Peptides against a protein of PDB entry 6RO1. Designs and how they scored, part 187

Target 1, 216 residues: chain A of PDB entry 6RO1
Amino acid sequence: LGKEIEEYIHKPKYCLPFLQPGRLVKVKNEGDDFGWGVVVNFSKKSNVKPNSGELDPLYVVEVLLRCSKESLKNSATEAAKPAKPDEKGEMQVVPVLVHLLSAISSVRLYIPKDLRPVDNRQSVLKSIQEVQKRFPDGIPLLDPIDDMGIQDQGLKKVIQKVEAFEHRMYSHPLHNDPNLETVYTLCEKKAQIAIDIKSAKRELKKARTVLQMDEL

## One batch from the design tools (peptide; made by RFdiffusion4, then SolubleMPNN)

Design b2_p28_8_s3 (from b2_p28_8, 12 letters changed)
Fold by OpenDDE base, seed 5:
Structure b2_p28_8_s3 (fold): chain B 216 residues (1-216), chain A 28 residues (1-28)
Amino acid sequence: as target 1 above (216 residues)
Amino acid sequence: DEELEKIREEGEKLEEELLKKGKLYIIK
């Protein structure tokens, strides 16, 4: 279900209007989970299909991501890798294809204008960590229907199933069902988006908050 | 790219709507 939602939200026609500088996004690439990063900018890359003569536009988004220091040494030849859980890592501007975005937050950060200095990039990591502390139930997501304006009936059906599942999960404290751990591990990975959407819906009832970093 | 600028302009309008709805969080 979470993956099915991702297949809609990462479509350029839906997500591009929300990829403003400072927008929080989650990035995943071929099993590498970078977690939350910050949008810097997006651009259009022309892809020539060999047989159609039609240029299908690919979109690339530059995202500040926490990368392993090992991947930085080989950055000229190797793709950036996410920092290990126990590693400090380093924030880097990484170009990612838009379809690698797994989530889009309703949170937007003020980012430094110059991201060339390491200290400026690392300051953004501190800001992400403070946001995560402010939202212990998860960083709030954009609602695909209400906020992103996606009208696809397939998505509406997926969201209804997610909401019904979440309602059942919260209505029954099934904390004691051992099958819930396997469902939670599979559903935490896939329904993390659903949990994040519900957490977002709860937080969306909170009035517009300009949070100063000093208030986080 | 004129198309990208139109997308950015649309994005700013949508962000203003999110702000009015109390759904946008801006963190300094």
Scores: peptide ipSAE 0.572, ipTM 0.941, DockQ to the pose 0.705; fails the geometry check
Fold by OpenDDE base, seed 2:
Structure b2_p28_8_s3 (fold): chain B 216 residues (1-216), chain A 28 residues (1-28)
Amino acid sequence: as target 1 above (216 residues)
Amino acid sequence: DEELEKIREEGEKLEEELLKKGKLYIIK
């Protein structure tokens, strides 16, 4: 269900208007989870599909991501790798295909205009960490219907299934199936994120305040 | 790219709507 929602939100027609500089996004590439990064800019590329001969537009988003320092040394030949959990890593501007965005936050950060200095990039990591401290249950997501304006009936059905599943999970904690615990832990994490988004939206609706980063 | 500029302009309008909805904007 979470992946099904992702299949809608990462479509260029839905997400591109929300990819403003400073937007928080999650990036996943196969087995590599970069976690939360910050949008710098997006661009359009043309790709020739080998089988169709047609030029399909591809969109690339430049995202500030916490990368392994080892991957940076080989940046000319190797794809950027996420920092290990025990590693400090370094914030890098990484070009990412838009379909690799797994989540889009309602949070937008101010970013330095010049991201060439390491200190400017690392300051953005501090800002992400401050946001994560402010939202211990998870960074708030854009609502795909209410915020992103997606009217697709397929998505509405998926969301209804998610809501029904969340409701069942909260009303009937199935105690006994360990495989269900993994699905439930993922769904509880998602449901908790959704509740925390709703709670955070309520708190933010009360606080009409543009939070200056100095107040974080 | 005129298409990208239109997307950016739409994005600015949507940003104003998000602000009106009380979405979090963190500025330095």
Scores: peptide ipSAE 0.566, ipTM 0.938, DockQ to the pose 0.524
Fold by OpenDDE base, seed 4:
Structure b2_p28_8_s3 (fold): chain B 216 residues (1-216), chain A 28 residues (1-28)
Amino acid sequence: as target 1 above (216 residues)
Amino acid sequence: DEELEKIREEGEKLEEELLKKGKLYIIK
């Protein structure tokens, strides 16, 4: 069901308006999970092969991603690889096809104007890590209907199925299914994530209020 | 590209609406 939602949000007609510089996005490519990165810019890639029919325009988004240092050495010839969990990695601007975006955040960062210096790129990693600390239960997402304005009936049906499934999981204590502990731990994690997002939104609202009060 | 500029302009309007709704988080 999460994947079905991703199939809507990564469509250019829906996501492009929200790909402003500094927007937090998740990038995943064929088993490579880069996690959270920051949008730098987007562009249209004309796959104008003159003889191929109506190819829908491809869009490329430049994203600051945490990359393995090993992949950077080969960056001239090979695709960037995500940093290992135990690795520091290096922030690099990576051109990504928009359909590889798995999530779009409501968070936008101020980014340095010049991202050529390594120190400027690494400063963005520190900012992402600070955001992750402020949102321990997960970085807040744009709502595909309320925030992104997606009116597709297929998406509405998917969301209704998710909500109905979640409601059934909460309303029926399936006491006896041993697989329920895994589903309950996932739903409790999701409910805890929802509570913690609500708490984090409250703390961020408080922190915004405090930051506004300290600037007065 | 005029089309991309229109998308960017639409995006800025949508961002202002998100800000008014308190759903946009800008971190310095």
Scores: peptide ipSAE 0.569, ipTM 0.938, DockQ to the pose 0.683
Fold by OpenDDE base, seed 3:
Structure b2_p28_8_s3 (fold): chain B 216 residues (1-216), chain A 28 residues (1-28)
Amino acid sequence: as target 1 above (216 residues)
Amino acid sequence: DEELEKIREEGEKLEEELLKKGKLYIIK
C-alpha cells in the first residue's frame, strides 16, 4: 500500500508543484536509498528519441543528496551512490528522475544560493539532521489528498483500504492470529504510513511555527 | 518553459495554502 501511494505522488502532474527549492524529499533508486534530500530545482527533458512511443516529457529534479565519497571520485562515469551509514559522506547535487521520489515532506529549508562550495552543501546536511532531531517520529509528509490535491479514485480506494485495515487492527487485538507476522510486516508498512499521516496531521495542527533554527 | 513557470506559480499558491493550514514548515 505504501508503494501504491508512491505511484501516485511521484507522478509529475501531482508532485511538480511541490518541488520548490528547499523542499525535503526522499530519493530511492532500486536498491540505493539516499534517504532525505533537499530539492534544488526541477527541469523538463524532452525525450528526443523518436522511436519510444512515450512522447511524455521526462522530468528531472536536482536534489542535494548525501553521497559516498567513493562515488564522487567516479562521478563523471558512475551514478552517485548513497553514503554508507558509518561514513560522513558528502552532499552533492544529483539529477534524479521524478519517479524516483518516494516521499515529499511538508518541510522546506532555506538553502544557500551558491551550492558550489562544499561547506555550503554540508550546511544543508546539518539542517536536515536538525529537522530529523525535531521530528523523532519521522519527518512530516504532505498528505496526498488534503495537501497535494490528488483526486484519483484509485488513490482514495487505497487510502480507504489502509484506514479500514488500521481500524480492524486497532479494534481487534490480533494477538491470537498466527499469521500476524506476515500481516504485521505488510501492516507495519501500512500502519506506519497511516500513523505517519495521522501523526503528521496532529503535529501540523500544532506547528504553525516558522521554526527559525537560530531560535532553537 | 512557460509550462514550467505556470507549475511554479501554482506551487507558490499551494505553499500559501499550506502555510494558512499550518502544514508548511520553513526551517532557517
Scores: peptide ipSAE 0.569, ipTM 0.939, DockQ to the pose 0.691

Design b2_p28_8_s4 (from b2_p28_8, 11 letters changed)
Fold by OpenDDE base, seed 5:
Structure b2_p28_8_s4 (fold): chain B 216 residues (1-216), chain A 28 residues (1-28)
Amino acid sequence: as target 1 above (216 residues)
Amino acid sequence: DEELEEIKKKGEELEKELLEKGKLYDIK
């Protein structure tokens, strides 16, 4: 279910309007999970399909991501790799194909205008970590229907299934069905997006309370 | 690229509407 939602969200026609500088996004590339990064900019590239002569537009998003220091040493020849869990890593601006965006947050950060200095890039990591501390149940996501305006009936059906699943999970606290744990682990990876959507809706409600307390 | 500028402009309008609805968080 979460992967099915991702297939809609990462489509250029839906996500591009929300890829402003400072937008928090999750990036995954072929088993490499970079986690949360920050959008710097996006650009359109043309790919010529050899058989149609038509230029299919490819969109590339420059995202500030936490990368391993080892990958930086080989940056001329090797793709950037995510920092290891035990590694500090370094924030780098990485060009990412738009379809590698796994999630888009409602959160937008202020980013330094000049990201060439290491200290400016590392300051953004501190800001991401502060956001994560403010949202212990997960960084809030854009709602694909209510916020992103996606009208696709296939997505609406997926969201309805997710909501029905979440409602069943919360209504039956006692079903220690061990098969639910395996479906929960697969669905926690996939429904972590859905749980993140509903947790983000609940945290949006709680964080509206916290932000209203700071504005008050 | 005029198309990119139109997308960005639309994005800024949508972001403003979402902010007014209290759906976005701007963290400094």
Scores: peptide ipSAE 0.426, ipTM 0.889, DockQ to the pose 0.701
Fold by OpenDDE base, seed 3:
Structure b2_p28_8_s4 (fold): chain B 216 residues (1-216), chain A 28 residues (1-28)
Amino acid sequence: as target 1 above (216 residues)
Amino acid sequence: DEELEEIKKKGEELEKELLEKGKLYDIK
């Protein structure tokens, strides 16, 4: 169910309007989880495959990602790799296919105009870390329906199934259905999205209050 | 190019709506 939601979110039709510079996005490539990065820009690449008459435009998003230092040495030949958990890593602008976006946050950061200096890129990492500290339960996500405006009936059905399952889980706590664990991870993601929306609204009120207090 | 500009313009409108809804976080 969570993967099914991701399949809608990463579609260019839905996500491109929200890929403004500074938008927090989560990037995952196969087994490589880069975690949260920051959008720099996006571009349309026409893959002229000569034999398929449908020029499906590929969209590439440049994202500031925390990369391993080892991968940077081979950056000319090898794909960037995520920093190891214990590694500081280095923030790099990585071209990412739009379908590799696993999540889109409501959070937008200010980014330096010049990202060529390492210090400017690393400052963005500090900002991401500050966001993570402000949201200990997770960085707030855009709601696919309410925020992204996705009207697809397939997505609505998925969301309804998740909600119905969550409702059954909460209404019948004694049913140890063993399939609950896989659905728990999906329902926890959605319940976390709903909690994150409520908590984010409360924290935004608090954060705006704090920002207003610093301007006084 | 024109399509991308329209997408960006739509994005700016949607961003304003999200800001009005209090769902956008501008963190410096």
Scores: peptide ipSAE 0.421, ipTM 0.886, DockQ to the pose 0.655
Fold by OpenDDE base, seed 1:
Structure b2_p28_8_s4 (fold): chain B 216 residues (1-216), chain A 28 residues (1-28)
Amino acid sequence: as target 1 above (216 residues)
Amino acid sequence: DEELEEIKKKGEELEKELLEKGKLYDIK
């Protein structure tokens, strides 16, 4: 169900208005979880080949992410990789396809104007860590309906199903809700469609190192 | 890009609404 909500949140028509500089966002690329980063800016890619089947423009968001030091050395040729949990890592401005945003926070941070110095980028990591300390149960999210203004009936139905399922699960912990399998199957099908769309996007030409650059 | 500027303007309006609702955390 969280994945179904994510499919709405990462759509440009919904998320772009909330991608102000300093906005906390969570970035995930397949198996690579970068965790929470900070939006720097976003841009539109105009050079989508007409044969890519993408009717919609691609958007790239530059996000300050905690990356492995190894990924810095190969930043010109390889996609950035997340820092290991035990690694200090380094904050880098990473170009990210907008559909890789897994969450958007209501929190906005101040960011230095010049992010070229390492110390300025690392100061943002300290700010993220401070926010995480203030919110031990998790960084607050934008509400997709109330805050992001998503009026899609499909999303409303998903949320209603989640709420109903949670209510039934708490009320009847021993009852296997037969709808749970249906919800999981629908989530898996949508996830597969999203993967297929992502895979179809992978044929686009490498001009700049972007997360899922193969999908550009 | 005029479209991007319009999106940014809309974003500023929505940010004000979030602030008014007390849902925006602006941490300096």
Scores: peptide ipSAE 0.427, ipTM 0.888, DockQ to the pose 0.755
Fold by OpenDDE base, seed 2:
Structure b2_p28_8_s4 (fold): chain B 216 residues (1-216), chain A 28 residues (1-28)
Amino acid sequence: as target 1 above (216 residues)
Amino acid sequence: DEELEEIKKKGEELEKELLEKGKLYDIK
């Protein structure tokens, strides 16, 4: 269900209006999870594949991502790799195809105007880490329906299934059906994403209140 | 690209609406 939602939100027609400089986005490429990064800019790449009738323009988003230092040494020939959990990594501006965006946050950061210096890029990592500290239940997501304005009935059905599952899980916590637990665990991960969206919306309201209180 | 500029303009309008709804965080 989470993956089904991702298939909608990463479509250019839905996500491009929200890819402002400083927008937090989550990037995944196959087995590589870069986690949360920050949008720098996006561009249209004319897919002049003369022979494929798929005239859909490709969009490339430049994202500040935490990359492995090892991958940077071969950066001229090799794709950037995510930083390992045990390494500091380095923030790099990585060109990412828009369909590799797995999540879009309601959070937007101020970014340095000049991202050429390493220190300026690393300052953005500190800002991401600060946001993550403020949202222990997860960085708040844009609501695909209410915030992104997606009207697709397929998405609405997916969300309804997630909500119905969440409701059943909370209403019947003691149904120890072991077969339900596996379906529930998969659906709990998906439902936890929906709860995390709802909880993140609540924590968003609280954190905004706290941020406004700290600015007072 | 005129289309890109229109998308960006629409994005700025939507951002203002989300800010008014209290759904955006502008973290300095």
Scores: peptide ipSAE 0.408, ipTM 0.881, DockQ to the pose 0.692; fails the geometry check

## One batch from the design tools (peptide; made by RFdiffusion4, then SolubleMPNN)

Design b2_p29_1_s1 (from b2_p29_1, 12 letters changed)
Fold by OpenDDE base, seed 1:
Structure b2_p29_1_s1 (fold): chain B 216 residues (1-216), chain A 29 residues (1-29)
Amino acid sequence: as target 1 above (216 residues)
Amino acid sequence: LEITVFSDEEVEKLKKEIEENEEKLKEKE
């Protein structure tokens, strides 16, 4: 049933609007499960089908993923591999085909603007771990119907079946988990801080402009 | 519903940045 939902949500027509920077996504490539990563950006690449000459656009999302250090050393020839459970791993920006997204979270992280420094990338891992700690029952998923606006009747039937078996998966843990109020309160406070920073920066810019005008 | 989450470390950095900016504003006043 989960796989059936994946067949809908990984379609570009549905998921692209939700692939904003900071969005938590789960990435699986063949046998490699990277777990939860963070969207950095996405791009549309022109692809020409070799047999038809038709333009088939490829959608690539850059995702911060926890990768094994071994895969990074061999990165000249091999695709990134997920970190083993027993290793620390390293957060890397990995280009991922959109159809490899197995889940999309309702959670969006604040991410550093510059992800070139290792410390900035590793800070995102700490943020993911903090989110996981706050959601012990699992990171909340976007509702394919209510949040993503998917109107497909086939999906509605699948979800109805899933809800019949798993009452909690798409029920916004928001309503019943006291921990969620805490998360919201923290998110609101943190959002306010971000607003205050933007305001302060604007005020500083205005003050500098005024000072420059007074010096003119 | 979209939930925006910041790490505690990021919140502290942001608070510090606000404080520093407020101090700079006061110094210019």
Scores: peptide ipSAE 0.169, ipTM 0.589, DockQ to the pose 0.015
Fold by OpenDDE base, seed 5:
Structure b2_p29_1_s1 (fold): chain B 216 residues (1-216), chain A 29 residues (1-29)
Amino acid sequence: as target 1 above (216 residues)
Amino acid sequence: LEITVFSDEEVEKLKKEIEENEEKLKEKE
């Protein structure tokens, strides 16, 4: 049932509108589970199918993922590998094909503008870990119907079964958990603080620009 | 609903950056 939902949500027509910078996503590649990472950006690449000559667009999302330190040494030649459960790992921006997204969260993080410094990338890991602590039953998922707007009747039937059997935490059911109200209140408060900080930074930048223009 | 989450560490860092920028602005007035 979980895999059936994944077959819908990883389709570009459904997921691309939700791949904004800071969106939490889960990445799996074959036997490699990277767990939760953070979207940095996405790009569309033109690809020509080798047999048909048809243009099949490839969508690549850059995701900040926790990678093993061993894989980083060979990063120029080898694909990044997920950090082991007992390993701290290092956060790296990894290009991922969109169909490798196994989950999309309703959570969006604030990310540093410059992800080149290791400390800025590792700060995002701390933020992910804080979210995981706040959601002990799992990071909340985007509702494929209510949040993503998927109208497929097959998916609706699958979701009804999953809600009954797998207790997946979609964003809509989370609003009914009294313990989650406190988490939501904290998230809203932090979101408001972040908006205020961003607004204040924009105002300071404008004020500085005006001062520089007046000095010019 | 999109939930925007900030770590306490990131909030404190951003607040400190604002305060430092405000102080630098006052020193130029």
Scores: peptide ipSAE 0.138, ipTM 0.566, DockQ to the pose 0.014
Fold by OpenDDE base, seed 4:
Structure b2_p29_1_s1 (fold): chain B 216 residues (1-216), chain A 29 residues (1-29)
Amino acid sequence: as target 1 above (216 residues)
Amino acid sequence: LEITVFSDEEVEKLKKEIEENEEKLKEKE
């Protein structure tokens, strides 16, 4: 059931509007699970299908991921590998094909503008870990229907089944998790301090509108 | 619904940037 949802959310037509800088995403590649990372940017690359000569656009998202230090030494020739569970690892910006995104969170982090310094990249890891502590049941997911606006009857049926079986907290208004409300209030207070109060308020207003619609 | 989370470190950095910008605005006045 989780895999069926992934088949919808990783489609560019659905996920691209939500791949803003700071968005938490999960990345999985050929059995390598990187866990939660942070979107830095995305780009469209022109690709030519080798067999048809047709232009098939590839969407690449740059994601800050926790990588093994050993994989970084060979980064010129080898794909980055996830850090081992007991390894501290190092946060690296990794280009990822959009179809390798296994989950998209409702959470966005404020990220440093310059990710070249190691300390700035590691600060993002600390922020991810802080979010994970605040969400002991798991980082909240974007609701594919309510947040992403996916109008697919097949997906609606899948989600209804998943919500029944998986305690995965979609940011669906129906999840009256008191922990979500607490995080929202904390995020609101912190967002008021943001230099771009207008953008933060706009994001906050979108968040509040969903919360208020549940109280009505 | 988007939740924007700021770390305490980033909040303090943003506060300093705001204060510096406010001081620069006052100096131009």
Scores: peptide ipSAE 0.147, ipTM 0.619, DockQ to the pose 0.027; fails the geometry check
Fold by OpenDDE base, seed 3:
Structure b2_p29_1_s1 (fold): chain B 216 residues (1-216), chain A 29 residues (1-29)
Amino acid sequence: as target 1 above (216 residues)
Amino acid sequence: LEITVFSDEEVEKLKKEIEENEEKLKEKE
């Protein structure tokens, strides 16, 4: 069910409006999970191959991701790899195909204007980690209906099914412990998480003000 | 590679375009 929602969210027609600089996004490429990164820039790659019909425009997002240092040495020729769990890694701007976005957050960070210095890129990692600390139940997701405005009936049916199983936590508890037993506990957690998201949005608004103050 | 940076205003515009397209899809169903 989470994968079915992902199939809607990663469609350019739905997600492109939300890929502003500073937007938190989760990137996954096959077996490589980069986790949460930050959108730096968006570009449309028109592969105008002259002869065959309008190839669906490939959309590429530049995302600041935590990469392994080993992958950086070959970054000119090889795809970046995610940092190992025990590795510090290095934040790098990685071109990502839009369909590889597994999640889009409601959170948008301020990013340094110049990301060429390593210290500026690493400062963004600290900001992501701070957001993660503030959201112990997971970084808040954009609601595909309420935030993204997706009116697709197929998605609504998927969400209704997910809601029937998980209760409407667009905070997908599926990313948390599969053993969370009872529908009631999920409902209470949903209500609590809705309260916590509202509180956390208020705290993030406050923290955004503080982070702006610390950068001034 | 044309870099399109969406402003908040552009986001709202694109949201409206999506909504209009979805309404058109519903009218065809």
Scores: peptide ipSAE 0.015, ipTM 0.324, DockQ to the pose 0.032

